# Peptides against a protein of PDB entry 1IK9, part 73

Target 1, 211 residues: chain A of PDB entry 1IK9
Amino acid sequence: MERKISRIHLVSEPSITHFLQVSWEKTLESGFVITLTDGHSAWTGTVSESEISQEADDMAMEKGKYVGELRKALLSGAGPADVYTFNFSKESCYFFFEKNLKDVSFRLGSFNLEKVENPAEVIRELICYCLDTIAENQAKNEHLQKENERLLRDWNDVQGRFEKCVSAKEALETDLYKRFILVLNEKKTKIRSLHNKLLNAAQEREKDIKQ
Target 2, 207 residues: chain A of PDB entry 1IK9 as posed
Amino acid sequence: MERKISRIHLVSEPSITHFLQVSWEKTLESGFVITLTDGHSAWTGTVSESEISQEADDMAMEKGKYVGELRKALLSADVYTFNFSKESAYFFFEKNLKDVSFRLGSFNLEKVENPAEVIRELIAYALDTIAENQAKNEHLQKENERLLRDWNDVQGRFEKAVSAKEALETDLYKRFILVLNEKKTKIRSLHNKLLNAAQEREKDIKQ
Target 3, 195 residues: chain B of PDB entry 1IK9 as posed
Amino acid sequence: MERKISRIHLVSEPSITHFLQVSWEKTLESGFVITLTDGHSAWTGTVSESEISQEADDMAMEKGKYVGELRKALLSVYTFNFSKESAYFFFEKNLKDVSFRLGSFNLEKVENPAEVIRELIAYALDTIAENQAKNEHLQKENERLLRDWNDVQGRFEKAVSAKEALETDLYKRFILVLNEKKTKIRSLHNKLLNA

## One batch from the design tools (peptide; aimed at target 1 K187 K190)

Design b2_p26_2_s2 (made by RFdiffusion4, then SolubleMPNN; from b2_p26_2, 10 letters changed)
Fold by OpenDDE base, seed 3:
Structure b2_p26_2_s2 (fold): chain B 211 residues (1-211), chain C 211 residues (1-211), chain A 26 residues (1-26)
Amino acid sequence: as target 1 above (211 residues)
Amino acid sequence: as target 1 above (211 residues)
Amino acid sequence: FEEEEKEEIKELDKELEELEKRAKDL
């Protein structure tokens, strides 16, 4: 079961923050339970999948689009503040809401609610759900923080190894070239010495033939 | 101002979850506001720094240790369930709590509360604080998740560069050694050729002298 | 530095090839 609690204002009581709780199974399209409270009284209603389909048909709206608007109205406490208007009569227990577009307002849905006999139990359960959600989100945040600290350490370790590898590559290239220049210079000196000995031997032979 | 809401059970009403709200400035030691609610009624009291000091003195407990126990009792809704016992009389508005150790139970503190005239306003504000805390914790969670994904990408990028640097270092060393072996073998062949020419020149000169 | 060392090795190879050519013409 999924649940969302939103803060709303009623047209009849604009100074009193109300809370709209919606509970559903997997998708809002399959039906939901709606609960309204002012922190003293509570009202609950059940909306079936058939009622959602009938409301979509009566509005001549495609069902997926209608459910998308229901989700924005009933679950998004933070729609742009003025897009949805909520109305409730405590006498008739009739709840309805409107979508306000720039030039057109229309009824999006209406529900008959029933006054809860023990509103304190509904309010306590609502607060319990909020506290449990806070605890779960805190545990997720602590987990993500520890994982971020681990990833930062692992990044610093690999970065330090990479910098050492770059420096070691440059040092290796330089050291190898220096060693090879030394060996090549020794071989160059040996070749020059052998050439000079050959030139001297040829000059001595030319002198011995000229007698 | 800091605030914590905890779920508690009263000895007088063990089947009814109560909520204990504590509000303070910077440190609990400087005093706090305590609010108790059952979701229908609410009671509030103010505890001063002087009252906290007096309770610590009356208990013959060091103030920092006493405040540490107050913090565990009043802010940790999740102490080991049986360590703190809460008592409240709705008639006298007297709230007190005990610390239960294995062999010793003692009163930790007591407060006179006042019944709130409009409990619905206190309950609405409490629910608003819970919803605002949920939204803040969700925003922190989304931020930490995005940072985690960034750190993981940055780690993979540096790891891939490091592996390429290691492979490039090994390839460089192997290539340099191969090139130098080729050059050294050529110079060794040149030295051998020049030595053989010197030996032949010396042998021809020895023949010309014997002739 | 890598370019200077590569040039020095190339000059060394050229001087050694010229010395080999002169040693073949003897």
Scores: peptide ipSAE 0.021, ipTM 0.804, DockQ to the pose 0.214; fails the geometry check
OpenDDE base, seeds 1, 2, 4, 5: peptide ipSAE 0.017, 0.017, 0.018, 0.017; ipTM 0.806, 0.805, 0.805, 0.805; seeds 1, 2, 4, 5 fail the geometry check

Design b2_p26_2_s3 (made by RFdiffusion4, then SolubleMPNN; from b2_p26_2, 10 letters changed)
Fold by OpenDDE base, seed 5:
Structure b2_p26_2_s3 (fold): chain B 211 residues (1-211), chain C 211 residues (1-211), chain A 26 residues (1-26)
Amino acid sequence: as target 1 above (211 residues)
Amino acid sequence: as target 1 above (211 residues)
Amino acid sequence: MFKEIEEENKELDKELEELEKRAKDL
């Protein structure tokens, strides 16, 4: 089961932060359980897939788009731009929310809730879920941090090996060329010396033939 | 201000999860605020550095060791091995906790708490803190994930460059040696040609002298 | 590979020294 808890402000009680818990199986489209609490009282309601479909049809909205709006409203609270407004009557147990557009607001959805007999249990379970989520996220953070440190070490190792390889390649090329030039110049000098000796010997022989 | 919320079980109410909030400035040694809640009622107390020092002295325990035990008890709850036992009387508002050792338990600390007049506000603030902590940890997780993906890409890039550098070094060495051998062989051929010319010239001179 | 080139170079040096001796006796 998936769960999202968000803080919301009710129009009727703007000074008191409320918590909206939504729980669902796989997708919000298949229905969900909504729980509202002020830290003292709690109210819950079940919303079926059929109710979601009916609300979408009544609004003349495509179901996927409607579910997309429900997801934004119920899982993000008001959002960063106060796009959604939440209303709840403790007397009627009627919960509804509006989407605020430029110069137009419309009711996006409404639910009948029931007052929970033991709100303390709901609140305790909600806090437990938050603490479990914190622990799971902390464990994930520690894992990611260790992996990050590993990857950084591995990067530094291969970077250092790469730089050494580049330098070794340049040094090898330079050394091989220097050695080769030395050898070639030495052989060239010896060849020239031998050639001059041959020329001198040939000239002496030509002088001896001329007596 | 640092804060830790843990779930605990009270000996008096083992079926009801309680939440222990500890809040402090920099170090637990300088004192802390303790808040206990069952999701309906809340109780709070302030513990000073002087009280911590007095409790350590009364126990004949070194202060740093005592604070170390307080940290384990109050910030970890019972711990994974139920090393700590928590007790609270709603009537006396007296909170105490014991450390369980093999065959011995001893009282580690005790505090007088006061019943909070508006427990709903304390509970709401506690839930808000949990939700804020979840959001912060999620943002950190997303950042670490992106950094890991970056480091992995950077590692793969430099690894591929390194492998290319190694191959290029080996290819360069092989090519340079082949070129050097070709030039040396050309010089060897020239030297052999000169040697044959010298031998022929010497043989002709020896014939002319015998003549 | 380098050892082979160094050996070939040493052999060429010996051949050159022998040629230089023969060219003096000429």
Scores: peptide ipSAE 0.064, ipTM 0.818, DockQ to the pose 0.273; fails the geometry check
OpenDDE base, seeds 1, 2, 3, 4: peptide ipSAE 0.061, 0.057, 0.057, 0.060; ipTM 0.819, 0.818, 0.817, 0.817; seeds 1, 2, 3, 4 fail the geometry check

Design b2_p26_2_s4 (made by RFdiffusion4, then SolubleMPNN; from b2_p26_2, 13 letters changed)
Fold by OpenDDE base, seed 1:
Structure b2_p26_2_s4 (fold): chain B 211 residues (1-211), chain C 211 residues (1-211), chain A 26 residues (1-26)
Amino acid sequence: as target 1 above (211 residues)
Amino acid sequence: as target 1 above (211 residues)
Amino acid sequence: MEKEIEEEIKELDKELEKLEERAKEL
């Protein structure tokens, strides 16, 4: 089961942060359980796939688009943009929410909730879930941090080896060329020396022929 | 201000998870605010640096060691090891906790709490803090994940460049040696040819002298 | 014979110059 808790402001009680918990199996489209609390009282309702489909049809909205709007309204919390307005009557236990567009507000959905007999259990479970989520996220963060530090060390190690390899390649090329220039110059000197000896021998022979 | 919320079990109410919130400035040693809730009622107390020092002295424990034990008891939650036992009287508002060692249990501390008049506000604020902490941890997790993915890409890029550099170095060395061997062999052949010509010229001259 | 050796020395000089040029480009 997936779960999301968000804070919302009710139009009737704007000074009191309410918490909206939504729980669903795999997809929000298959239905969900909605729980509302003010930290003292709690209200719960179950919304079925058929109700979601009916609400989409009543709105003349494509189901996937409607579920997308439900997801934004119910799971994102009231973001700072006041795009979604939440209403709840504690008397009727009727929860409804509206989408505010520039010039048009429309009802996005409505749910009947039931007052929870033991709100303290719901609140405790909600806090437990938050603490569990914090612990899981902390463990994941610690793991990612350690992995990040490992990857940075590994990157620095390879980078240093790469720079050494580049320098070693340049040094090797330079050393090889220098050594070969020396060897070739020695061979050039030997060829010149042999040439001069040959010239001298030829000149001596020409002198010996000329007596 | 730093804050930690943990779940605890009270000896008097082992079936009801209680939440222990501790808030402090910089160090727990400087004092803290403790809040206990069962999701319906809340109790708060302030513990001063002087009270912490007095409790350490009464225990004949070094202050840093005592604060270390307070940190484990109050901030870690009741870990699975039942090393810390929590007691609370709703009637007296007296909170005390014990450390259970193998053969000896001892009182680690005791605090007078006051019943909060509006527990719903405390509970709402506690849930808000949990949700804020979740959001912050999620944002940090997303950042670390993106950084991790970046570092992995950068590592793979440098690793691939390094491997190419190694291969290029080996190829360069091999190519240079092959080219130089060819040139040296040509020059060696020339030197041998010139040497043979010189030997022949000397032999001819020796024949001409004998002749 | 002399001309052949002179040509061979000239070839060796050209090869050395090419190697020296490559060594300066490094």
Scores: peptide ipSAE 0.030, ipTM 0.812, DockQ to the pose 0.036
OpenDDE base, seeds 2, 3, 4, 5: peptide ipSAE 0.026, 0.027, 0.030, 0.026; ipTM 0.807, 0.808, 0.810, 0.809; seeds 3, 4, 5 fail the geometry check

Design b2_p26_3 (made by RFdiffusion4)
Pose (drawn by RFdiffusion4):
Structure b2_p26_3 (pose): chain A 207 residues (1-76, 81-211), chain B 195 residues (1-76, 83-201), chain P 26 residues (1-26)
Amino acid sequence: as target 2 above (207 residues)
Amino acid sequence: as target 3 above (195 residues)
Amino acid sequence: ELAEAEAELAKLEAEQAEWEAEDAAK
């Protein structure tokens, strides 16, 4: 059981703001209850599933395509106008295309005997919604703060692992360099002794 | 300017639900407006900064401690009473085995309740709208942080596994380069022996 | 015999320069 409460402007009353409450079960296609309120009175009407299928036919529209129009118009490039007569309780709305507009929906609403009960329930539903949302935003705020920390934690763990690697790398190389360079000293020494032996021979051949 | 709308029950009408709307600027301490509505009529009252502190004196409570009790009682066990004839509104606090009058307001019946009710409903719808949008923004950040975390965690796994491959990998190379020096040293030595 | 010894010496110096070049490269 779902519902949507939207505010709307009626052409015959651009001064005051009205409220439209649409409620259904699963889908609009299966039917819906519509209620209009000005904060004092309330007018209600029902639209059955069969009535929706018929209206779609009378409008030369694919049923799902028609329900889609109802969703854009009632559940809040697509321009829609709303009219209501308190004298007749007739409620209709049109889709305004380029130079051509057409009747999209019409409802004969009935004035409600207990407007206050309807208005109180509506406000109550809204307050419950505001409440459910806050709880959710709080749950997400905490999850947010947990992740901000879990990242900072691992980020530090990362920097440490990298810094540990660099320290170890330079440490290993330093040892290597020492050993390698000691050998080089021996090579240089041997190399030079050999040269010396070659110059000695050369001197015996010359004298 | 902030506001809180609470659903309450009056002692003289546990059947019907009323709505209490409290509005203020910065803190209740500087005064506030309270409105009571049953969805048909509405009663309003203004409580000045001067009256509030005055009440803090009659009770001998720090203006802070007193405002604190109001926040708990009015912004949502607290009991509420209202007489439609007198427009007098009062509420009490109920502890174990005792109760006491906590405060009262002389409200006045509003001339155009529909206007008040319409504004209240409008506020609720805006609040629902803003809250749903924040739920989205925080939902995405929760996603970005989830992804960013996996990234770094992956970097950590790769980095630690590198540090552990370093000693073994670098030592092999060192053996290679070192074995080259020894070979030279040997060949030199052998040459020296030649002569 | 002198020419042989100057050739052996120049070979030894070339082998040595080649090695120094290979060792500097590494």

Design b2_p26_3_s1 (made by RFdiffusion4, then SolubleMPNN; from b2_p26_3, 17 letters changed)
Fold by OpenDDE base, seed 1:
Structure b2_p26_3_s1 (fold): chain B 211 residues (1-211), chain C 211 residues (1-211), chain A 26 residues (1-26)
Amino acid sequence: as target 1 above (211 residues)
Amino acid sequence: as target 1 above (211 residues)
Amino acid sequence: SLEEAEKELKELLEELEKEKEEEEKE
């Protein structure tokens, strides 16, 4: 089961942050449980897939788009941009929310909630879930941090090996050319020496032929 | 200001998870505010540095060690290991906690709390803090994840460059040696040819002299 | 001599081949 808790402001009680908990299985489209609390009282309702489909149809909105709007309204938290307005009557237990666009406001959905008899239990469970989520996220952060540190070490090690390989390649090239030049120069000198000896021998022979 | 919320079990109410909030500035040693809630009622107390020092002295414990035990008891949450036992009287508002060792249990500390008049506000603020912490931790997780993905790409890029450098070094060495051998063989052939010409010239001269 | 230079070149090739085999084993 997936769960999201968001802070919202009710139009009727703008000074009191309310918390909207939504819990669902796999997809919000399949239905969800909605819980509203002010930290003293709690209200819960179950929204079925059929109700979601009916609300989409009543709005003449495609179901996937409607569920997308529900996800933004109910799971994003109150973004700073007042795009979604939440209303709740404690008397009727009627919860509804509106989408505010530049030139048009429309009701996005409405739910009947039931007052929870033991709100303290719901609030405790909500806090427990928050603490569990914090602990899980902290453990994940520590894991990711250690992995980052490992990856950075591994990168530095390969970078150092790469730089050594580049330097070794340049050194090898330089050494091979130096050695090659030395050997070539020796062979060139030997060739020159042998040519000079041949020239001298030919000149001596030409002298010996000329008596 | 630093803050930690932990779930605890009270000896008097073991079936009801309580939440222990501790807030402090820089170090727990400088004092802290402790808040206890069951999701319906809340109790708060302020513990000064002088009280912490007095409790350490009364226990004949070194202050740094005592603060270390306070940190484990009050900030770690109830670890599964029942090492710390928490007690609270709603009537006297007296909170105390014990450390349970294998052969010795001792009182680690005690605090007078005051009942909060508006527990809903404290609970709402506590939930807000949890949600903010979740959001911050999620943002940090997303950042670390993106950094991991970057570091992995950077590692793969350097690794691929390193492998190419190794292969290029080997190819260079092989090419240089092949070229060197070809030129050396040419020079060697020329030297041999010149030596043979010198030997022939010397033999002809020796024939001409004997002639 | 030519033979010494060829020998030195061959020894150098053999040393470089060994260094490569050592680098491939690390």
Scores: peptide ipSAE 0.000, ipTM 0.797, DockQ to the pose 0.029
OpenDDE base, seeds 2, 3, 4, 5: peptide ipSAE 0.012, 0.013, 0.005, 0.011; ipTM 0.801, 0.800, 0.802, 0.802; seeds 2, 3, 4, 5 fail the geometry check

Design b2_p26_3_s2 (made by RFdiffusion4, then SolubleMPNN; from b2_p26_3, 18 letters changed)
Fold by OpenDDE base, seed 1:
Parts: sequence; C-alpha cells; structure tokens
Structure b2_p26_3_s2 (fold): chain B 211 residues (1-211), chain C 211 residues (1-211), chain A 26 residues (1-26)
Amino acid sequence: as target 1 above (211 residues)
Amino acid sequence: as target 1 above (211 residues)
Amino acid sequence: KLEEAKKEFEELLKELKEEEKKEEEE
C-alpha cells in the first residue's frame, strides 16, 4: 500500500493546519482511503474505483486526467499557488475540494468521511509513519552519500591513471623518436662516409689511369 | 534549534506508543525542551544546562559521558535492545528513564513536565516538522541521486578515455617500431651495398696494381 | 605484437652494431 500525508488548510478553519493522509493500492485510480486530522480529531473515508470513475464521468473529464487532478490535489499538499481549496464540515463530515483556475473554479471531488472514535491511535500511527519515512530516507541519504564519496574516489583514481597514461604516451613517443633519430643519424653518417670513400677511390683510380 | 522526535514506550502504557520530542540549541549540553505526546495529550518541560550538570554530578558521571547517555536515551528512540526504560506519571507529570545494563539498572534522568493546554497545536506542529523533514530529506535524496548518476557518467567517460589512451599508446609504439624497422632495413641494405662497392673497387684496384 | 616488434627491433639493432664492429675491425 502506498501512502501520502500532506498538510492542507480548510476554508472553514484557515488558522488550523489539517493533515490529509491518502492510502492506496498501486494506483490512486483503484480507489483510496482518505484520513483527515487536526491533531485532535480524525475523520476517515474510503473512495472506490467506481466512485472515482463516476466523478470523472459527472465532470465530463477523461478518467486519467481526473485521477491526475486528484493526485495533484490530494498528494501534493496545498502547494504555494492555492490552486486547490479544501472544505470540510465537521457536522456533516462532508469533505470537498475545488480547483481554482484563473477564470474558472470548479469542484474537483467530494467525499463523505466518518469521525474516528479513537483519533489518538490514528494520530500516533500517522506520526509513526512519518518517523519511519524519515528513518528510511535518512538511511537512503547515508547510502547515496557513501556511494557518491566512493564514485568520487573512483573517478579521481581513473583520472589520475588517465593523466599518467597521456604523459606516458607522450614520453614514449618522444623517446622512440629520439632513439630513432640517433640511429638514423649514425646510419646517415656511415652512408656519407662510405660514399666519400667510394668517390675518393674512384678519383684515385681516375688519377691512376691518367700517367 | 535542533530537534529530534522519537517513539518510546512507557512502562505504564506499553501498548501506547508515545512520542518524545527533544529540542536544543547547538548541543544537548546547553539544555533542551522535552515534549511528550500520546497523540491526544502533550506534556512539555525544559531542562537547563545547570540541571544536566547537577544530574551528572549526582550520578558521579563525567558531564560529556552523561550528555552522551542522554543523547542515546532521548534522541535515538527506544532502539530494539530495550537499553532504556521510560516511565511517566500523568498524575505527577514526572518523567524518568533508566538505563538497563546486564548487571545494573540505574536512573539516567528525571524531568518534571507540564501538561499542555492545547495538545492539538503541539501535535500539528510535530506532524508539520515531520513532513518538512521528509520533504527536505527527499530533496536531498533526489540531489544525491542526480549527483550519483552524474559521477557514474563521468567515471564511465574517463574510463573509456583511459582505455582508448592505453590502446593508442600500444598502437603508437607498434607503429613507430614498424616504421623504424623499415627505415633501418633500408639503411642497412644501403650500407651493405656501399661496402660491397668499396670491396669490389678495392679488389679491382688490387687487380690493376697486380696487373 | 608490440613485444615482438620491440624484440625484432632490438635484434636488428644488435645485428647492426655487430656488423659495424666487424667493419671497424677489418
């Protein structure tokens, strides 16, 4: 089961932060359990897949788009843009929310909730879930941090080897060319010497022929 | 201000998870505010630096060691080892905790708490803090994950360049040696040809002299 | 391949030096 807790402000009680817990199986489209609390009282309701489909149809909205709007309203918390307005009557236990667009405000959904008899248990469980989520996220952060530190070390090691390889390649090339030039110059000098000896021998022979 | 919320079990109410919030400035040694809640009621107390020092002295424990024990008891939650036992009387508002070692159990600390008049506000604020902490930790996780992915790419890029550099070094060395062998063989052949010409010229000259 | 080329080059260099030494000794 997936779960999201968000803070919302009710139009009727704007000074009191309420918490909206939504729990669902795999996808919000399959239905969800909604729990509202003010830290003293709690209210819970179940929304079925059929109710979601019916609300989408009644709104003349495509189901996937409607579920997308539900997800934004119910799971994102009231983002700073006040795009979603939440209303709840403690008397009727009727919860409804509206999407406020620039030129149009419309009811996005409505749910009948039931007052929880033992709100403290729901609140304790909600806090437990928050603490569990914090602990899990901290463990993930510590793991990712250790992996990042490992990857940085591994990167530095490979970078250092790469720089050494580049330098070694340049040094090798330079050394090989220097050795090659030396040997070539020796052979060039030997060839020149032998040519000069041949020229001298030919000149001496031409002198010997010329008596 | 630093803050830690943990779940604890009271000896008097072992079936009801309580939440212990500790808030402090820089170090727990400077004093702290402790808040206990069962999700319905809340109790708060302030512990001063002087009280911490006095408790350390009364226990004949070094202050840093005592603060270390307080940190383990009050900030770690009840770890699975049941090393710390928590007690609270709702009637007296007296909170005390014991450290259970193998051969010795001792009182580690005791605090007088005051019942909060509006526990719902404390509970709402506590849930808000949990949600803020979750959001901050999620943002850190997403950042670390993106950095991890970047570092993996950067490592793969450098590794690939390193492997290419190694291969290029080997190829360069092989090519240079092959070229050098070719040129050396040409020069060796030229030297041999010139020596043979010199030997022939000398033999012809020796024949011409004998003639 | 590289070690073979290097060895062949070193052998060629050695042969060249031995030929040069023989040519200096006649």
Scores: peptide ipSAE 0.052, ipTM 0.823, DockQ to the pose 0.032
OpenDDE base, seeds 2, 3, 4, 5: peptide ipSAE 0.051, 0.089, 0.050, 0.050; ipTM 0.822, 0.824, 0.821, 0.821; seeds 2, 3, 4, 5 fail the geometry check

Design b2_p26_3_s3 (made by RFdiffusion4, then SolubleMPNN; from b2_p26_3, 18 letters changed)
Fold by OpenDDE base, seed 3:
Order: C-alpha cells, then sequence, then structure tokens
Structure b2_p26_3_s3 (fold): chain B 211 residues (1-211), chain C 211 residues (1-211), chain A 26 residues (1-26)
C-alpha cells in the first residue's frame, strides 16, 4: 500500500492548515482512501476504481489524463501555487476540488466523506507514519553518505595510482633511451676504430707494393 | 532552534501512543520546551537551564552525564526497549520519567506541564514539521544520489584511464626493447664484418712478405 | 629530457647508417 500526506488549505477555512492523506494499492487508478484532518477532527472516504472511471466519463476526460490530474491535486500538496482549490463542508461532509487555469476553472472531483468517530487514533497513526518515514529516509541518507565516502576514497586511490603510472611510464621511456644511447655510442666507437685500422692496413700494403 | 519528536508510551495509558516533542536552542543543557500529545489533547512545559542544573544536583549526578541521560530519554524515542518509563497525570499535569536498570530504577526527571488551550494548532504545527522534515530529507537524499552517481562515473573514467596507462607502459617497454635488439644486432654484424676484413688483410700481407 | 634523448638517439642512428654506407661504397 502506498501513502501520501499533503498540506492543503480549504476555501472555507483558509487560515487553518488541513492535512490530506491519500492511500492506494499500486496505482491511484485502482481506487484510494482519502482522509482529511484539521488536527482535531478527521473525515475519511473511499473512492473506487468505478467512481474514478465515472468521474472521468462525466468530465469527458481521458481516464489516464484524469488520473494524472488527481495525482497532481491529491498527492503533490501545493502544486504550483493556486492551481488546485479544495472545498469541504463539515456539515454535509462533502469534499470537492477544482482546477484553476488562467481563463477556466472546473471541478476535478468530489467525494462524500464520513466523520471519523475517534479522530485522535487517525491523527496518531498519521504522525506515526510521518515519524517512520523520517526514520527510513534518515537510514537511506546515512547509507548514501557512507557509500559516497567510500566512492570518494576509491576515486582518490585510483587517481593516485594513475598519476604514479603516468610518471613511471615517462621515467621508463627516459631511462631506456638513455641506456640505449650509451650502448650505441660504445658500438659507434668500436666501428670507427675498426674502420681506421682497415684504412691503415690498406695504406701500409700500398707502400709495400711501391720498392 | 533544534527539535525532536518521539513516540512514547505512558505507564497509565500503555495502549495509546503518545508523542513527545522536545525543542531547544543549540544544546539541551540550555533548557528546552517539552510538548506531549495523544492526538487530541496537548500539554506543554518549559524547562530552564537552572531547573536542569537543580535536578542534576538533587540526583547527585554530574551535569554532563545527566544531560546525556535526558538526551537519551527525551530525544531517542524508544531507547533500548524498556530502559525509560514515562508517567503522566492528566489531572495534575505532572510528567515524570524513570531510568530502569536491571537491579535499580530511579526517577530521572519530572516536569509540570500546562494543558494547551488549542491542541489542534499544536498538532497541526507538529504534522507540518514532520512533512517539512520529510521534504528536506528527500531533497538531501536526491542530492546524495546524484553525487554518488557522479562519483561512480568519475571513478570508472579514472579506472579506465589507469588500465590504459598500465597497458601502454607495458607495450612501450616491449616495443623499445624489440627496436633496440634489432639495432644492436645490426651493429654486432657490422663489427664482425670489419673484424673479418682486418684478419683477411693481415693474412694477405703475411703472404706478400713470404712472397 | 626525453625529447632530447630521442633526438640524440636518432642522430646517432643516422651517423651509424652513414658510416655503414661509406663502407659499402671501397
Amino acid sequence: as target 1 above (211 residues)
Amino acid sequence: as target 1 above (211 residues)
Amino acid sequence: DLEKAKKELEELLKELEEEEKKEEEE
């Protein structure tokens, strides 16, 4: 079961923050339970999938679009300021809400609610859910923080190894070239020495032929 | 101002979850406001720094240790199951709590509370604080998730560059050695050729002298 | 340093090739 609590203002009581709880199974389209409270009284109603379908049909709105509007109105709390207006009569227990567009306002939905006999129990359960949600979110936050610290350490370790590898590559190339220059110079000196000996031997032979 | 809401059970009403709100400036030692609610009624009291000091003195407990026990009792909600017991008389508005150790139970503190005239306002504000805390924790969680995803990408990029650097170092060393072996073999062949020419020239000269 | 060492090696190789070519030409 999914659950969302939102802060709303009623047109009849704009100075008193009300809380709108919506509970549903998997999708809002399958129906939901709506609970309204002012922190003293509570009212609950159940909206079925058939009622949602009928409201969409009565509005001549495509069901997926209608459910999308219900989700924005009932779950987001304050959408963009003033897009949704909420109305409730404590006498009739009739709840309705409107979508306000720049040039057009229309009723989005209406529900008959029932006054809860023990509102304190509903309010306590609502506060319990909020506290449990805070605890769960704190645990997730602590986990993500620890994982972030781990990833930062792992990144620093790899970065340091990478920098050492780059430096070691450059040092290796330099050292190899220096060693090979030394060896090549020794071989060059030896080749020159042997060439000079050959030239001297040829000159001596040419002298021996001339007598 | 710091604030903590906890779920507690009263010895007098163990079937009804109560909520204990504590609010303070910087440290609990400087004093705090305590609010108790059952979701219908609310009671509030203020505890000064002087009262906390007096309670510590009356208990013959070091103030830092006493404040540490207050923090565990009043802020942690359920400490380890059954370590703290809470008592409240709705008639006298007297709130007291005890620490239960295996062989010793003692009163940790006691407060006179006042019944709130408009409990619905206190309850609404408490729910608002819970909803605001949920929203703040969600925003922190989303931020940490995005940072974690960034660090993971950065780690993968450095790891891939590191692996390429290692492979490039090994390839460089191998290529340099192969090239230098080829050059050294050519120079070795040249030195041998020149030595053979010198030996032949010496042998021809020795023949010409015998001739 | 590396670029200097590379150039010095290339010059040494070229000088050795020129000495070899002079011996192929007697």
Scores: peptide ipSAE 0.027, ipTM 0.819, DockQ to the pose 0.033; fails the geometry check
OpenDDE base, seeds 1, 2, 4, 5: peptide ipSAE 0.023, 0.022, 0.021, 0.023; ipTM 0.815, 0.814, 0.814, 0.818; seeds 1, 2, 4, 5 fail the geometry check

Design b2_p26_3_s4 (made by RFdiffusion4, then SolubleMPNN; from b2_p26_3, 16 letters changed)
Fold by OpenDDE base, seed 5:
Structure b2_p26_3_s4 (fold): chain B 211 residues (1-211), chain C 211 residues (1-211), chain A 26 residues (1-26)
Amino acid sequence: as target 1 above (211 residues)
Amino acid sequence: as target 1 above (211 residues)
Amino acid sequence: ELEEAEKEREELLKELEEEEKKEEEE
């Protein structure tokens, strides 16, 4: 089961924060349970897949689009854009919400809720869920932080090895060239010495022929 | 201000989860506000730094140790070890908690609470704080996840560069040695040729002298 | 850095080829 709690403001009681809990199985389209509370009273309703389909049909809206609007309205809370307006009558237990566009407002959906006999139990469970969610998210944060620290160490280790490899390549090149030049110069010197010996031998032979 | 909400069980009402909120400035030693709720009623008390000092003195406990025990009791909730037992009288508004060791239980502290006139407001604020904390932790999780993905990319990039550098070093060494061997062999061939010319010239001169 | 080290390698290889050419002309 998936659950989302959102803070909402009711048109009838804009000064009192209400909490809208929505619970569903896998997809919001399969139906959901809606719970409203003001921290003193609670109201719950069950919305079936058939009711969602009927509302979409009555609106002449494609079902996937309708479910997409339900998701935005019921799971996002009233985001800063005031795009969704929530209404609830404590007397009739009738909950409805509207989408407000620039020049057009329309009712997106409506639900009959029932007043919960033991609101304290619902509120306690809601707080428990919040605390459990905080603990889970904290554990996830700690895990991600440890992974970040691991990845950073691994990066630094490879970076340091890379820099050493670059330096070792440059040093190798320089050393090989120096050694090569030394050997080459020794060979050049030996060639020059042998040429001079040949020239001297030729000059001596020319002297011996000239008697 | 720092705040911690913990789930606790009261000895008098073990079947009803209670929530203990503690709020303080920087250090718990400076005093704190304690709020207890069962989701219907709320009770609040203020504990001063002087009361904490007096309780530590009355217990003949070092203040830092006492504050350390307060932190464990009031901020950790009853961890799975049932080391702390919480008691509250709704009639007297007297809250006290005990530390349970294997063979010894002792009262760690006690507070006089006041019944809140508007518990719904306290409960709404508590839920708001939980929801805000969830949102903050979610944003932190998303940030840490993005950082992990960045660090992983950066690691892969450096690892790939490192592997290329290693391969380039090995290729350079092999290529330089091949080229050096070629040049060295040419010089060795020239030296051998010059030695043969010298030997031939010497043999011709020896023939001319015998002649 | 790796690209610079590859460029330096190409320059040094050219210098080697020029030294080899000078030795063929001697």
Scores: peptide ipSAE 0.013, ipTM 0.807, DockQ to the pose 0.021
OpenDDE base, seeds 1, 2, 3, 4: peptide ipSAE 0.011, 0.012, 0.012, 0.012; ipTM 0.801, 0.808, 0.807, 0.807; seeds 2, 3, 4 fail the geometry check

